# Designs tried in a protein design run: peptides against a protein of PDB entry 4LZF. Part 138

Target 1, 155 residues: chain A of PDB entry 4LZF
Amino acid sequence: GGRLVVFPNGTRKELSADGQTVKVMFFNGDVKHTMPDQRVIYYYAEAQTTHITYPDGMEVLQFPNNQTEKHFPDGRKEITFPDQTVKTLHPDGREESVLTDGTIIQLNPDGSKVIQFNTGQREIHTADFKRREYPDGTVKTVYSDGRQETQYPTG

## One batch from the design tools (peptide; made by RFdiffusion4, then SolubleMPNN)

Design b2_p26_5_s1 (from b2_p26_5, 15 letters changed)
Fold by OpenDDE base, seed 3:
Structure b2_p26_5_s1 (fold): chain B 155 residues (1-155), chain A 26 residues (1-26)
Amino acid sequence: as target 1 above (155 residues)
Amino acid sequence: AKVVEFPDGTRVVVFDDGTVEIVFPA
């Protein structure tokens, strides 16, 4: 059967009968839970933060304000903010934010920015111009020198 | 240091340092 160990300081260790699950409840309220799939769940009582580590190197952090962070083995990070905005940080420096209204904002390493609006319009920002692309195929460009150009779908 | 065995097969071991281990029946 299972085992329960109670230490003099109040720490408790629970072992399943098959030995695949181990739960340590520390005297300070922290908890370490080793699961059969080899993921480890840490709960830090004072910070009220949960930290899950997976065998493949994935890590998940859950904060008391409902923010969640995923750290991928390839170095990518995904942050879900309390307002449910999702921000992805790529190893190459690219950042992408998906807003709750469906808008996607991309920040590129070269400093350019792309906004994909929920309306289907797309806006591109570079050092040389700002460009707006419309669903009908119309493209309006404002260059840094003040020149403005409109390209129509058929001419 | 002290071992208590119950009729249901549960075993309780109390060590000199105060550690307690409970082994539940299979």
Scores: peptide ipSAE 0.238, ipTM 0.848, DockQ to the pose 0.905
Fold by OpenDDE base, seed 4:
Structure b2_p26_5_s1 (fold): chain B 155 residues (1-155), chain A 26 residues (1-26)
Amino acid sequence: as target 1 above (155 residues)
Amino acid sequence: AKVVEFPDGTRVVVFDDGTVEIVFPA
């Protein structure tokens, strides 16, 4: 059968009969749960944070403010903010934020910024210009020197 | 260590340091 170990400091360890499930309830209120699929669920009582680690290297952090962070084995990180905005940090330095309204904000390693609005408009920010692309094909560019250019689909 | 075995097969081991282990029946 299962086993329960109670340590003098108050820590409790529960082991399933097959040994595949281990639950440790620490004296400070922390909980560590090792599951049959080898994922480990750790709850930090004081911080009220849940940390799940997977055998493939995936990690999930859940914070008390409802922020969730996923750390992927490839180095990618995905942050879901309390407002449900999702930010993805790529290993190459690229960052992408998806807002609840469908707007996508991309920060590129070269410092450029691309905003894909939910309206279908796209805005590109570089050191030299801001460019707005419209669904009809119109492109408006405002350069850092103040020059403005409009490109129409018909020429 | 102190070992207490119950009729249902549950075993409780109390170690000198105060650690308690409960082994539930299969």
Scores: peptide ipSAE 0.247, ipTM 0.855, DockQ to the pose 0.936
Fold by OpenDDE base, seed 5:
Structure b2_p26_5_s1 (fold): chain B 155 residues (1-155), chain A 26 residues (1-26)
Amino acid sequence: as target 1 above (155 residues)
Amino acid sequence: AKVVEFPDGTRVVVFDDGTVEIVFPA
């Protein structure tokens, strides 16, 4: 049923009897697996990196340091760092990082930065000011010129 | 090419260029 082909250079190709699974073991240690669901799993031996490609265009990279990158068909990228921080890169240039403590950091295409703290506080950074929003509705703004404003929730 | 067939149904083909193909039984 199954077949094994060994090439002169040492590369080996294994074919399942049903033809749905193909495994190529390259002479350099790389491995390529074509699966029944049409995903392709490539292992780069020297880099110790796994690269999975899906029929819909999704790609997943797994690095030896436990970093994982997902490349979406729409151009979005999602990086899970070794510390388990998740960073999303959007096609419009927006970047969002979710920290393990629940803090969300957003970098906007205009250069502004928004931090949503796990405490419920929100901090906005622009070229002109830094603003802190508190759960009680208080807003404190420090402007680039040194001016400070506090907005209270009550009139 | 050299072809070897085993009692279990395994077939091994050794090509002149050194390629080896093994066909396993069903």
Scores: peptide ipSAE 0.249, ipTM 0.856, DockQ to the pose 0.928
Fold by OpenDDE base, seed 2:
Structure b2_p26_5_s1 (fold): chain B 155 residues (1-155), chain A 26 residues (1-26)
Amino acid sequence: as target 1 above (155 residues)
Amino acid sequence: AKVVEFPDGTRVVVFDDGTVEIVFPA
């Protein structure tokens, strides 16, 4: 059968009969589960945070405010905020946020920003200008020097 | 270490440092 080890400091270690599951309950309330699939689940009692580590290097953090973070082996990070916005941080420095209304916000390493609105409008921000693209083909550009240009789809 | 075996097959081992190990029956 299974085994239970109780240490003098109050830490407990539970071993399943098959040896595939190990649960350590630390004296401070922290918990560590080693699962048959080799994932390790940490629960930090003070922070009320769950931290899962996978054999392939992926990590998942679950915070008490309902925020979830996934750290992928390739260096990508995906954050699901409490409002269900999903932000992806890429290894090259690019950041992408997908809002619940379908809006996509992209921050590029060069400092440029692209907003794809759920209405089909698109806004591009660079060091030199802000540009708004409309579904009908109209494009409005405001340059850093104050110049404004509008390109109409009919002209 | 002190070993106590119960009729159901459960074994309790108490080590000198106070560690306790319980082995449940198969």
Scores: peptide ipSAE 0.250, ipTM 0.857, DockQ to the pose 0.922

Design b2_p26_6_s1 (from b2_p26_6, 10 letters changed)
Fold by OpenDDE base, seed 2:
Structure b2_p26_6_s1 (fold): chain B 155 residues (1-155), chain A 26 residues (1-26)
Amino acid sequence: as target 1 above (155 residues)
Amino acid sequence: SMFDGGVAGVATVVFADGSTEQVELE
């Protein structure tokens, strides 16, 4: 059967009968669980946070407020907020947020911003202008100098 | 690490049947 090791300080180590699972319950309430698939699950009792590490370098964090974070081996991070907004942080500095209504907000490393609205409209923000693109092909631009331009669809 | 398991030279092993044994740890 399984094996339980009890340390003098109150820490406990459980070994499964097949040797594939190891659970360490620390005296402070923290838990380390090594699974058969070689993932390691850390539970931090004070923070009530779960941290899963995978052999390929993937990491998953689960916070008590229902926020989850995925840390990919390539440096990309994906954050699912409590409101179910998903934010992706790319290694090149680009950030993308997908809202629950389908709106996508992109922040580029150069400081430009692109909003893809769920209505099909797009808004582009640069150092030089703000531009609104409409589904009918109309494009309105407000330049940084205050000049405005409207391009009407052809056809 | 946020984990503090401590170090012990001797631990008590509890078997599935509830029996116990003292084990020297390496």
Scores: peptide ipSAE 0.131, ipTM 0.734, DockQ to the pose 0.375
Fold by OpenDDE base, seed 3:
Structure b2_p26_6_s1 (fold): chain B 155 residues (1-155), chain A 26 residues (1-26)
Amino acid sequence: as target 1 above (155 residues)
Amino acid sequence: SMFDGGVAGVATVVFADGSTEQVELE
């Protein structure tokens, strides 16, 4: 059967009958839960934060303010903010934010930016110009020197 | 780790039937 170990400082360790589940309840309120699927769930009582580690290297952080962070084995991070915006940080420095209205904002390592609006319009920002692409194929470019160009669809 | 549970001394093991045993910790 299962067993409970009680340590002198008040820490308690619960072992399931099959030995596949281990729950350590520390004297300070922290909890470490080892599951049969090899994930480990850490609960930090003072911070009220949950930290889950998976055998493949995936990590998930859950904060009291409803923010969630996923740390992928490849170095990618995905942050879900309390407002439900999702931001992805890529190892190469590229960042992508998906807003709740469907707008996507991409920041590239070279400093360029691409905005994909929920209307189907797209805007590209570089050091030299800003360009707006419309669903009908019209493209408007404003250069840093003030020049403007409009390219109409070929029809 | 921020977790602090390890202590030296004597621990009590409680079995499923409610029986207990004292165990020395290394």
Scores: peptide ipSAE 0.139, ipTM 0.737, DockQ to the pose 0.440
Fold by OpenDDE base, seed 5:
Structure b2_p26_6_s1 (fold): chain B 155 residues (1-155), chain A 26 residues (1-26)
Amino acid sequence: as target 1 above (155 residues)
Amino acid sequence: SMFDGGVAGVATVVFADGSTEQVELE
């Protein structure tokens, strides 16, 4: 059968009968669950944060403000903010944010920015220009020197 | 880990039948 181990400091350890589940309840309120699927669930009582570690190296953090973070083995991070914006941080330094309205903001390692609006318009920011691309194929560019150019779709 | 205190070496084990035993465990 299952076992309960009670330590003098107040820590408790529950062992399932099958030996596949271990629950440690620390005296400070922290909890560690070792699950049959080999994931480990940590609960930090003071921070009210849940931290799940997976055998493949994936980590999932759940914060009390409803922010969640996925830490991938390759170094990529995916953050879901309380407002449900999802930000992906890539190992190469690229960042992508997906807003709830469908807008996608990409920050590139070279400092350029691309905004894909939910309307289908796209805006590109570089050191040399800002460019707006429209669904009809029109492209408007404002260069850093103040020059403007409009490129119309050609048939 | 951020866990404080860990587990002590000496513990009381409560079995499913309600019996108890003092043991040294990790």
Scores: peptide ipSAE 0.091, ipTM 0.715, DockQ to the pose 0.372
Fold by OpenDDE base, seed 1:
Structure b2_p26_6_s1 (fold): chain B 155 residues (1-155), chain A 26 residues (1-26)
Amino acid sequence: as target 1 above (155 residues)
Amino acid sequence: SMFDGGVAGVATVVFADGSTEQVELE
């Protein structure tokens, strides 16, 4: 019950019997596959990149270097790099990277930066200072004017 | 879409039984 349409330029279109699955194989090697669940799988032959679009607006890009990008309907983007670092780009401009060792790096829209080390130490960078917080409660601050402060925990 | 490929014109439709038909498509 399915059918194949062959165009003069070599493009081919396969239709399932129920019409719910459509596969277009373009003459340039690109492929567009529409699935019954309405997701669309694009394959760019030259770039060797797969692009999946979902009905809710979600998009997934898979690159030949093993990088994956997710584009969420709310504008958030999540990038999984080949080394498995995950970077999230938020619509408000905030960026967060989670390294494989558990370190988290946050870049804030105001320009500040926060590093949460896997050791429990935390480093804060602002326009005014760089601060290191230790698990024991010790806090060391170096201000942009060169001043330094150490705050000690109280038992 | 970033895909290239014209889908307009006369196409050959191949049915499951192997029969073919010429069809104009837009």
Scores: peptide ipSAE 0.115, ipTM 0.728, DockQ to the pose 0.411

Design b2_p26_6_s2 (from b2_p26_6, 11 letters changed)
Fold by OpenDDE base, seed 1:
Structure b2_p26_6_s2 (fold): chain B 155 residues (1-155), chain A 26 residues (1-26)
Amino acid sequence: as target 1 above (155 residues)
Amino acid sequence: SMFDGGVAGEATVVFADGSTEVVRLE
């Protein structure tokens, strides 16, 4: 059968009969739960934060404000904000934010920015220009030197 | 604190059958 270890400091350790589940309840209210699938669930009582670590290196953080962060083994980080905006930080430096209205904001490693609006319009920001692409094929460009250009779709 | 290492003193182990054992933690 399982067993319970009660330490002098008040920490308690529960072990399942098969040894595959271990729950440590620390004197300060923190909890460490090792699961059969080898994920470890840390609960920090004071911070009210849950931290899950997986054997492949994946980590998941759950904060009391309902923010969730996923730290992938490849270095990618995905943040779900309380407002349900999802921001992905890629190892190459690219960042993408997906807003609840469907708008996607991309920040590229070269410094350029791309906004994909939910209307189908796309805006591109570079060091040299700001460009707006419309669903009908019209493209309006404002260059850094002040020049403006409009490209019209085929009739 | 997530330190689950050794704690000095005596700990009580409670088994599934309800029996208990006091063990020295070194």
Scores: peptide ipSAE 0.170, ipTM 0.776, DockQ to the pose 0.478
Fold by OpenDDE base, seed 5:
Formats: sequence, C-alpha cells, structure tokens
Structure b2_p26_6_s2 (fold): chain B 155 residues (1-155), chain A 26 residues (1-26)
Amino acid sequence: as target 1 above (155 residues)
Amino acid sequence: SMFDGGVAGEATVVFADGSTEVVRLE
C-alpha cells in the first residue's frame, strides 16, 4: 500500500500505506520525516543536525557535537552542552546553569548573580557586595567599598 | 532544502508490489 515517488531532481518521497508517515529524502541528503504523532523530524545532512518540531510548538535541536537544545513555546530555551552542563534561558532574561557537579549558577535580569555550590554554600553577587552564605548560618559580606561583615547565627 | 513540494514535471512512482508508473506532478 505504500509508495515511493522519485522526483527528477533526485528527491524521493516515501508514503506509508496508511498515509500517516511521510519520509522525504532530498537530493542534498536532507531528510524530512513526518510521523503519525505529528512531530516532524528534519535532518540537515551538511550540518549533521536533527531538528524535531512538535505540534505544540516545542522544538528540539540535536547538533553533531552532542549539544541539544529545547525551544519551548513560551520562549524558554534549554541547552544541554557537550559537557552536560544544562543552561536555561528564561523569557524574562534570567539564566540558570546547572553544572555536572550540582553547582547552580543563576544570572538575574538585574545583573545579580547567585551561585549555589554543591557544598551547600551560596554566593550572591550584586553591584554593592559579594555575600557568602554558609550552611551553618554564617554569612560573610564583602562590600564594594572594601568593608567586610560577618554575621553569625548567634548573635 | 526542506521544501517537500518536490519539483514540477515527471516523477516515477514505485508501488509496494514493485510496479512503477511515470506521473506528471504539479
């Protein structure tokens, strides 16, 4: 029931018997695969990149260097880098990176930076200070003017 | 190119039974 169409330019189109699957093999090596679940899988031969589009607007890109990107309908982007760091870019401008060791780095739209270390310590960077928060409740602050302050849990 | 409209002109259709047909596509 399926059929293959061969175009003069070398492009080939395979149709499944039920019509639910369509595979287009372009003359340049690119492939477009339409699946029954309505996702479309693009393969760009020269770039060796796979691009999947979903009916809800989700897009997934897989690059030859093992980088993967998820593009969400709301504008959020999630990038898994080759080193397996995961970076999330939010529509509001906030960026979060999760390192393989569990460290989380947050860049806020106001320019502040927060590092949540895998040790449980947290460091906050603002225009006015750098602050280190320790699991025991101790907080050390170094202000831009050079002043330092230590806040103890008891006191 | 990801244009799946193909190219206008003659194309060969291969059916599941192995038969072929030359058709003119839009």
Scores: peptide ipSAE 0.159, ipTM 0.772, DockQ to the pose 0.527
Fold by OpenDDE base, seed 4:
Structure b2_p26_6_s2 (fold): chain B 155 residues (1-155), chain A 26 residues (1-26)
Amino acid sequence: as target 1 above (155 residues)
Amino acid sequence: SMFDGGVAGEATVVFADGSTEVVRLE
């Protein structure tokens, strides 16, 4: 059956009868829990942080401030901030933030920025201009030199 | 530290039925 091993230093190891679940409770309060699906749940007591590792290489971090981070095998990172904003960092350098109000902010490796507002408006920031696209097809551009341009919808 | 806990000395194994056994860990 299942068993508990108590080590001289105070560390405790619980083993399930089938050996598929192992829980190590370290003397310092840390916990390591190996699950049947081979994910490993680390709990760091002092930091109050949970770290889950998956066999495919995915990792999930849960911090005491309610921030969570997912590290995907492909190199993507997804951060859920305490305010529930979700930021995705892509391996190519792109960053995308989804705000709770539905606004999406994209930062591109070339330095350009795209904001998709919850109203359906879209704003593009480049080195040369800021451009606002409206749902009706109107496009307003303010160039770095101060020039402004309005493009009206076709129809 | 997240090592699996191997330390030298005597450890107590507690079985599901509550019985115990002292084992030497190396």
Scores: peptide ipSAE 0.173, ipTM 0.781, DockQ to the pose 0.533
Fold by OpenDDE base, seed 3:
Structure b2_p26_6_s2 (fold): chain B 155 residues (1-155), chain A 26 residues (1-26)
Amino acid sequence: as target 1 above (155 residues)
Amino acid sequence: SMFDGGVAGEATVVFADGSTEVVRLE
């Protein structure tokens, strides 16, 4: 059957009857759960933070302010902010933010920026120009030297 | 991990039937 080990410092270790679940309740209120699927759930009592580690290398952090972070084995990080904006940080330095209204903001390693608006318009920022693309095919460009150019739909 | 739970001394093992055993920890 299951058993409980009680240590002199107050830490308790619970072993399930099948031996597949281990729960350690530390004297400071921290908890460590080892589950049958080999995920490990850490609860830090003082920070009120949950940290889950998976056998494939995935890690999930849950903070008391409702922010969550996913750390993928490939080095990618996904942050869900309290306002439900989702930001993805890629290993190559590219960052993407998806806003609740559907707008997508992409920051590239070279410093360029792309905004995909929920209206279907797209804006591109480079060192040399800012360009706005419209759903009807119109393209407006403002160059760093102040020149402006409008290209109208073809066809 | 950052957890600290291990100590030396005597610990009590409680079995499912409620019986207990004292063990020495290294």
Scores: peptide ipSAE 0.094, ipTM 0.715, DockQ to the pose 0.451

Design b2_p26_6_s3 (from b2_p26_6, 11 letters changed)
Fold by OpenDDE base, seed 3:
Structure b2_p26_6_s3 (fold): chain B 155 residues (1-155), chain A 26 residues (1-26)
Amino acid sequence: as target 1 above (155 residues)
Amino acid sequence: DIFDGGVAGEATVVFADGSTEVVELE
């Protein structure tokens, strides 16, 4: 059968009969599960947060406000906010936000910004200009000095 | 929207963690 070990400090350790599952119930209310698939599920009682670690290096955090964070082995981080906005932080410093209306906002390490609107329009922000690209191929540019240019579709 | 001949419209997106981004929508 299974085994239960009770430590003097109140911590309890339960071993399954097959030896594949280990449950540690700490004296402070924290819980640690080691599963047969080698994932570890840690529950922080005070913060009411669940932290899952996978053998491939993936980590998942689940917060009491319904925010979730995925920490990928390559250093990428994906945050799903309670409002269902998804923000991805890349190791190179690039950030991408996907809004609930389908708009995608990309922040580049050089400070430039790209907005892909749900209408198919694309806007590019640099230190020198803002540019709007339209689905029909029209491109409008507003330069920092106030000049404006319009390029019409070719072909 | 400056590209449509109107006044530039900015929207502030607020995330659950308190971070913000300014986006020009119109």
Scores: peptide ipSAE 0.040, ipTM 0.348, DockQ to the pose 0.007; fails the geometry check
Fold by OpenDDE base, seed 1:
Structure b2_p26_6_s3 (fold): chain B 155 residues (1-155), chain A 26 residues (1-26)
Amino acid sequence: as target 1 above (155 residues)
Amino acid sequence: DIFDGGVAGEATVVFADGSTEVVELE
């Protein structure tokens, strides 16, 4: 059968009969579940945070404010904010945010920024210029030296 | 809640003093 170990400090350890499930309830309120699929679920009572670790190295953090973070084995991180904005941090330093309205904001390792608006307009920020690309093919550029340029689409 | 509940079925409770008891877990 299953096994329950009760420690003097109040910590309790429950083991399933097959030994594949282990639940440790620590005296401080923290809980650790080891599951048959080898994922480990930590609950930190004071922080009210859940931390799940997977055998492949994936980690998931769930915070009390409803923020969720995924830490991928390749080093990528994905943050879902309470407002449901999703931010991805790539190992190469690139960051991408997807807003609920469909706007995508990309920060590149070279410092450039690209905003893809839900209207189809695209804005590019570099050290040398800011550029707005319109769906009709018009491109407006404002250079860092103050020069402005407008490129018109072909007929 | 994934943290709710215990191991189903009977279990041997082992206390720190070495005493044991067979109990039905919820």
Scores: peptide ipSAE 0.023, ipTM 0.527, DockQ to the pose 0.111
Fold by OpenDDE base, seed 2:
Structure b2_p26_6_s3 (fold): chain B 155 residues (1-155), chain A 26 residues (1-26)
Amino acid sequence: as target 1 above (155 residues)
Amino acid sequence: DIFDGGVAGEATVVFADGSTEVVELE
């Protein structure tokens, strides 16, 4: 049958009867769960943080403020903030934030920024200019030297 | 290892039926 092992320091280890589940309750309140699917769930009591590790290298962090982070084996990270904004950090240095209203903000490794608004407008920021593209085809550019240009859909 | 609760010495094993056994750990 199942077993509970109590160690001298107060740590407790629960073994399921089938041997597929192991739960360690450490003396400091931390918990380690080994599951049948080989994922390991760590709970850090002081931080109130849950850390799940998967056999393929995937990791999931859950923080007490409801922020969650996924660490993918390819180096990509996905952060879901408490406000439900999702930020993706790519291995190439590109960052993308998806807001709850559908707006997408992209930060490129070269420092340029692209905002795709939910209205269909698109804004591009570079070292040399800021540009706004409108759904009707109008394009406004403000250059770093203060010059402004407007391109209309008809030419 | 902070993720290993094992401690050398004696441990008490409690079975599902409530019975207990003392085991030596290395």
Scores: peptide ipSAE 0.034, ipTM 0.527, DockQ to the pose 0.497
Fold by OpenDDE base, seed 5:
Structure b2_p26_6_s3 (fold): chain B 155 residues (1-155), chain A 26 residues (1-26)
Amino acid sequence: as target 1 above (155 residues)
Amino acid sequence: DIFDGGVAGEATVVFADGSTEVVELE
Protein backbone atom coordinates (compact mmCIF):
# COMPACT_ATOMS: atom_id res chain seq x y z
CA GLY B 1 0.00 0.00 0.00
CA GLY B 2 0.87 3.64 0.27
CA ARG B 3 3.31 4.99 2.78
CA LEU B 4 3.16 7.97 5.09
CA VAL B 5 6.31 9.27 6.70
CA VAL B 6 5.97 11.65 9.61
CA PHE B 7 8.99 13.79 10.34
CA PRO B 8 9.88 15.27 13.73
CA ASN B 9 9.01 18.80 12.59
CA GLY B 10 5.50 17.73 11.67
CA THR B 11 6.06 17.45 7.94
CA ARG B 12 4.38 14.45 6.38
CA LYS B 13 5.24 12.66 3.17
CA GLU B 14 2.70 10.39 1.54
CA LEU B 15 3.68 8.03 -1.25
CA SER B 16 1.27 6.10 -3.38
CA ALA B 17 1.69 2.36 -3.61
CA ASP B 18 3.08 2.64 -7.14
CA GLY B 19 5.40 5.48 -6.15
CA GLN B 20 4.01 7.76 -8.87
CA THR B 21 2.30 10.19 -6.53
CA VAL B 22 4.06 12.02 -3.75
CA LYS B 23 2.33 14.40 -1.37
CA VAL B 24 4.37 16.42 1.06
CA MET B 25 2.46 18.27 3.73
CA PHE B 26 4.81 20.71 5.35
CA PHE B 27 4.57 21.74 8.97
CA ASN B 28 3.49 25.25 7.94
CA GLY B 29 0.49 23.96 6.02
CA ASP B 30 2.08 24.11 2.60
CA VAL B 31 1.53 21.15 0.32
CA LYS B 32 3.59 19.82 -2.55
CA HIS B 33 1.89 17.21 -4.67
CA THR B 34 3.82 15.49 -7.44
CA MET B 35 1.52 13.76 -9.88
CA PRO B 36 2.08 10.85 -12.26
CA ASP B 37 1.90 13.23 -15.23
CA GLN B 38 4.87 15.09 -13.72
CA ARG B 39 2.92 18.20 -12.85
CA VAL B 40 3.69 19.57 -9.43
CA ILE B 41 0.97 21.24 -7.41
CA TYR B 42 2.12 23.63 -4.73
CA TYR B 43 -0.25 25.02 -2.16
CA TYR B 44 1.03 27.92 -0.12
CA ALA B 45 -1.07 27.99 3.01
CA GLU B 46 -0.33 31.50 4.19
CA ALA B 47 -1.05 33.00 0.77
CA GLN B 48 -3.80 30.47 0.05
CA THR B 49 -2.35 30.22 -3.44
CA THR B 50 -2.09 27.19 -5.67
CA HIS B 51 0.83 26.96 -8.07
CA ILE B 52 0.95 24.24 -10.69
CA THR B 53 4.10 23.61 -12.68
CA TYR B 54 4.13 21.47 -15.79
CA PRO B 55 7.03 19.61 -17.39
CA ASP B 56 6.93 21.86 -20.47
CA GLY B 57 7.49 24.93 -18.31
CA MET B 58 3.87 26.02 -18.14
CA GLU B 59 2.81 27.43 -14.80
CA VAL B 60 -0.65 28.11 -13.43
CA LEU B 61 -1.30 30.28 -10.40
CA GLN B 62 -4.62 30.34 -8.60
CA PHE B 63 -5.08 33.10 -6.07
CA PRO B 64 -7.60 33.27 -3.23
CA ASN B 65 -9.46 36.13 -4.93
CA ASN B 66 -10.21 33.79 -7.87
CA GLN B 67 -7.60 35.36 -10.11
CA THR B 68 -5.81 32.84 -12.31
CA GLU B 69 -2.53 33.34 -14.11
CA LYS B 70 -0.98 31.22 -16.81
CA HIS B 71 2.72 31.63 -17.39
CA PHE B 72 3.78 30.23 -20.74
CA PRO B 73 7.29 28.98 -21.51
CA ASP B 74 7.75 31.73 -24.12
CA GLY B 75 7.22 34.41 -21.49
CA ARG B 76 3.61 35.16 -22.34
CA LYS B 77 1.27 35.59 -19.41
CA GLU B 78 -2.48 35.24 -19.37
CA ILE B 79 -4.35 36.66 -16.41
CA THR B 80 -7.99 35.88 -15.75
CA PHE B 81 -9.21 38.45 -13.29
CA PRO B 82 -11.99 37.83 -10.77
CA ASP B 83 -14.41 39.68 -13.06
CA GLN B 84 -13.43 37.22 -15.82
CA THR B 85 -11.56 39.78 -17.87
CA VAL B 86 -8.66 38.07 -19.59
CA LYS B 87 -5.44 40.00 -20.00
CA THR B 88 -2.60 38.70 -22.12
CA LEU B 89 0.89 40.06 -21.69
CA HIS B 90 3.09 39.33 -24.68
CA PRO B 91 6.88 39.12 -24.59
CA ASP B 92 7.11 42.03 -27.04
CA GLY B 93 5.35 44.29 -24.55
CA ARG B 94 1.93 44.18 -26.17
CA GLU B 95 -0.99 43.80 -23.81
CA GLU B 96 -4.47 42.65 -24.73
CA SER B 97 -7.52 42.64 -22.52
CA VAL B 98 -10.69 40.83 -23.45
CA LEU B 99 -13.68 42.03 -21.49
CA THR B 100 -16.69 39.88 -20.74
CA ASP B 101 -18.80 41.90 -23.19
CA GLY B 102 -16.40 41.03 -26.00
CA THR B 103 -14.56 44.34 -26.07
CA ILE B 104 -10.86 43.96 -26.78
CA ILE B 105 -8.35 46.51 -25.56
CA GLN B 106 -4.87 46.41 -27.01
CA LEU B 107 -1.94 48.35 -25.62
CA ASN B 108 0.96 48.52 -28.03
CA PRO B 109 4.63 48.96 -27.17
CA ASP B 110 4.65 52.31 -28.97
CA GLY B 111 2.07 53.61 -26.52
CA SER B 112 -0.87 53.43 -28.88
CA LYS B 113 -4.12 51.91 -27.76
CA VAL B 114 -6.73 50.12 -29.82
CA ILE B 115 -10.20 49.33 -28.61
CA GLN B 116 -12.29 46.90 -30.57
CA PHE B 117 -15.82 47.37 -29.33
CA ASN B 118 -18.36 44.60 -29.36
CA THR B 119 -20.43 46.82 -31.70
CA GLY B 120 -17.81 46.49 -34.40
CA GLN B 121 -16.49 49.99 -33.89
CA ARG B 122 -12.78 50.43 -33.39
CA GLU B 123 -11.06 53.24 -31.59
CA ILE B 124 -7.39 54.06 -31.99
CA HIS B 125 -5.53 56.23 -29.53
CA THR B 126 -2.19 57.78 -30.36
CA ALA B 127 -0.23 60.71 -29.06
CA ASP B 128 -1.64 62.81 -31.89
CA PHE B 129 -5.25 61.74 -32.14
CA LYS B 130 -8.15 59.58 -31.18
CA ARG B 131 -9.85 57.89 -34.09
CA ARG B 132 -13.13 56.04 -34.29
CA GLU B 133 -13.73 53.63 -37.12
CA TYR B 134 -17.31 52.64 -37.77
CA PRO B 135 -18.56 49.48 -39.43
CA ASP B 136 -19.96 51.49 -42.34
CA GLY B 137 -16.50 52.80 -43.14
CA THR B 138 -16.91 56.21 -41.56
CA VAL B 139 -13.87 57.39 -39.68
CA LYS B 140 -13.89 60.20 -37.15
CA THR B 141 -10.65 61.67 -35.90
CA VAL B 142 -10.15 64.06 -33.03
CA TYR B 143 -6.67 65.48 -33.03
CA SER B 144 -4.82 66.59 -29.94
CA ASP B 145 -5.00 70.20 -31.12
CA GLY B 146 -8.78 70.02 -31.09
CA ARG B 147 -9.24 69.65 -34.83
CA GLN B 148 -11.84 67.15 -35.91
CA GLU B 149 -12.12 65.29 -39.17
CA THR B 150 -14.74 62.97 -40.53
CA GLN B 151 -13.98 60.70 -43.44
CA TYR B 152 -16.92 59.20 -45.23
CA PRO B 153 -16.93 56.04 -47.28
CA THR B 154 -16.39 56.88 -50.92
CA GLY B 155 -18.57 54.98 -52.94
CA ASP A 1 -9.65 18.30 -3.30
CA ILE A 2 -7.03 18.50 -6.03
CA PHE A 3 -4.38 17.45 -3.54
CA ASP A 4 -5.96 14.09 -2.84
CA GLY A 5 -5.43 12.60 -6.27
CA GLY A 6 -3.20 9.55 -6.35
CA VAL A 7 -2.99 9.17 -2.59
CA ALA A 8 -5.72 6.98 -1.23
CA GLY A 9 -6.33 3.70 0.48
CA GLU A 10 -4.29 1.94 3.09
CA ALA A 11 -0.94 3.33 4.10
CA THR A 12 1.80 2.49 6.52
CA VAL A 13 2.63 5.40 8.74
CA VAL A 14 6.26 5.64 9.73
CA PHE A 15 7.02 7.86 12.67
CA ALA A 16 10.29 9.57 13.47
CA ASP A 17 11.12 6.92 16.06
CA GLY A 18 10.70 4.19 13.46
CA SER A 19 7.39 2.94 14.75
CA THR A 20 4.74 2.08 12.19
CA GLU A 21 0.97 2.06 11.97
CA VAL A 22 -1.40 1.08 9.21
CA VAL A 23 -4.01 3.73 8.47
CA GLU A 24 -6.66 4.44 5.89
CA LEU A 25 -6.03 7.51 3.77
CA GLU A 26 -8.79 9.65 2.45
Scores: peptide ipSAE 0.022, ipTM 0.509, DockQ to the pose 0.100

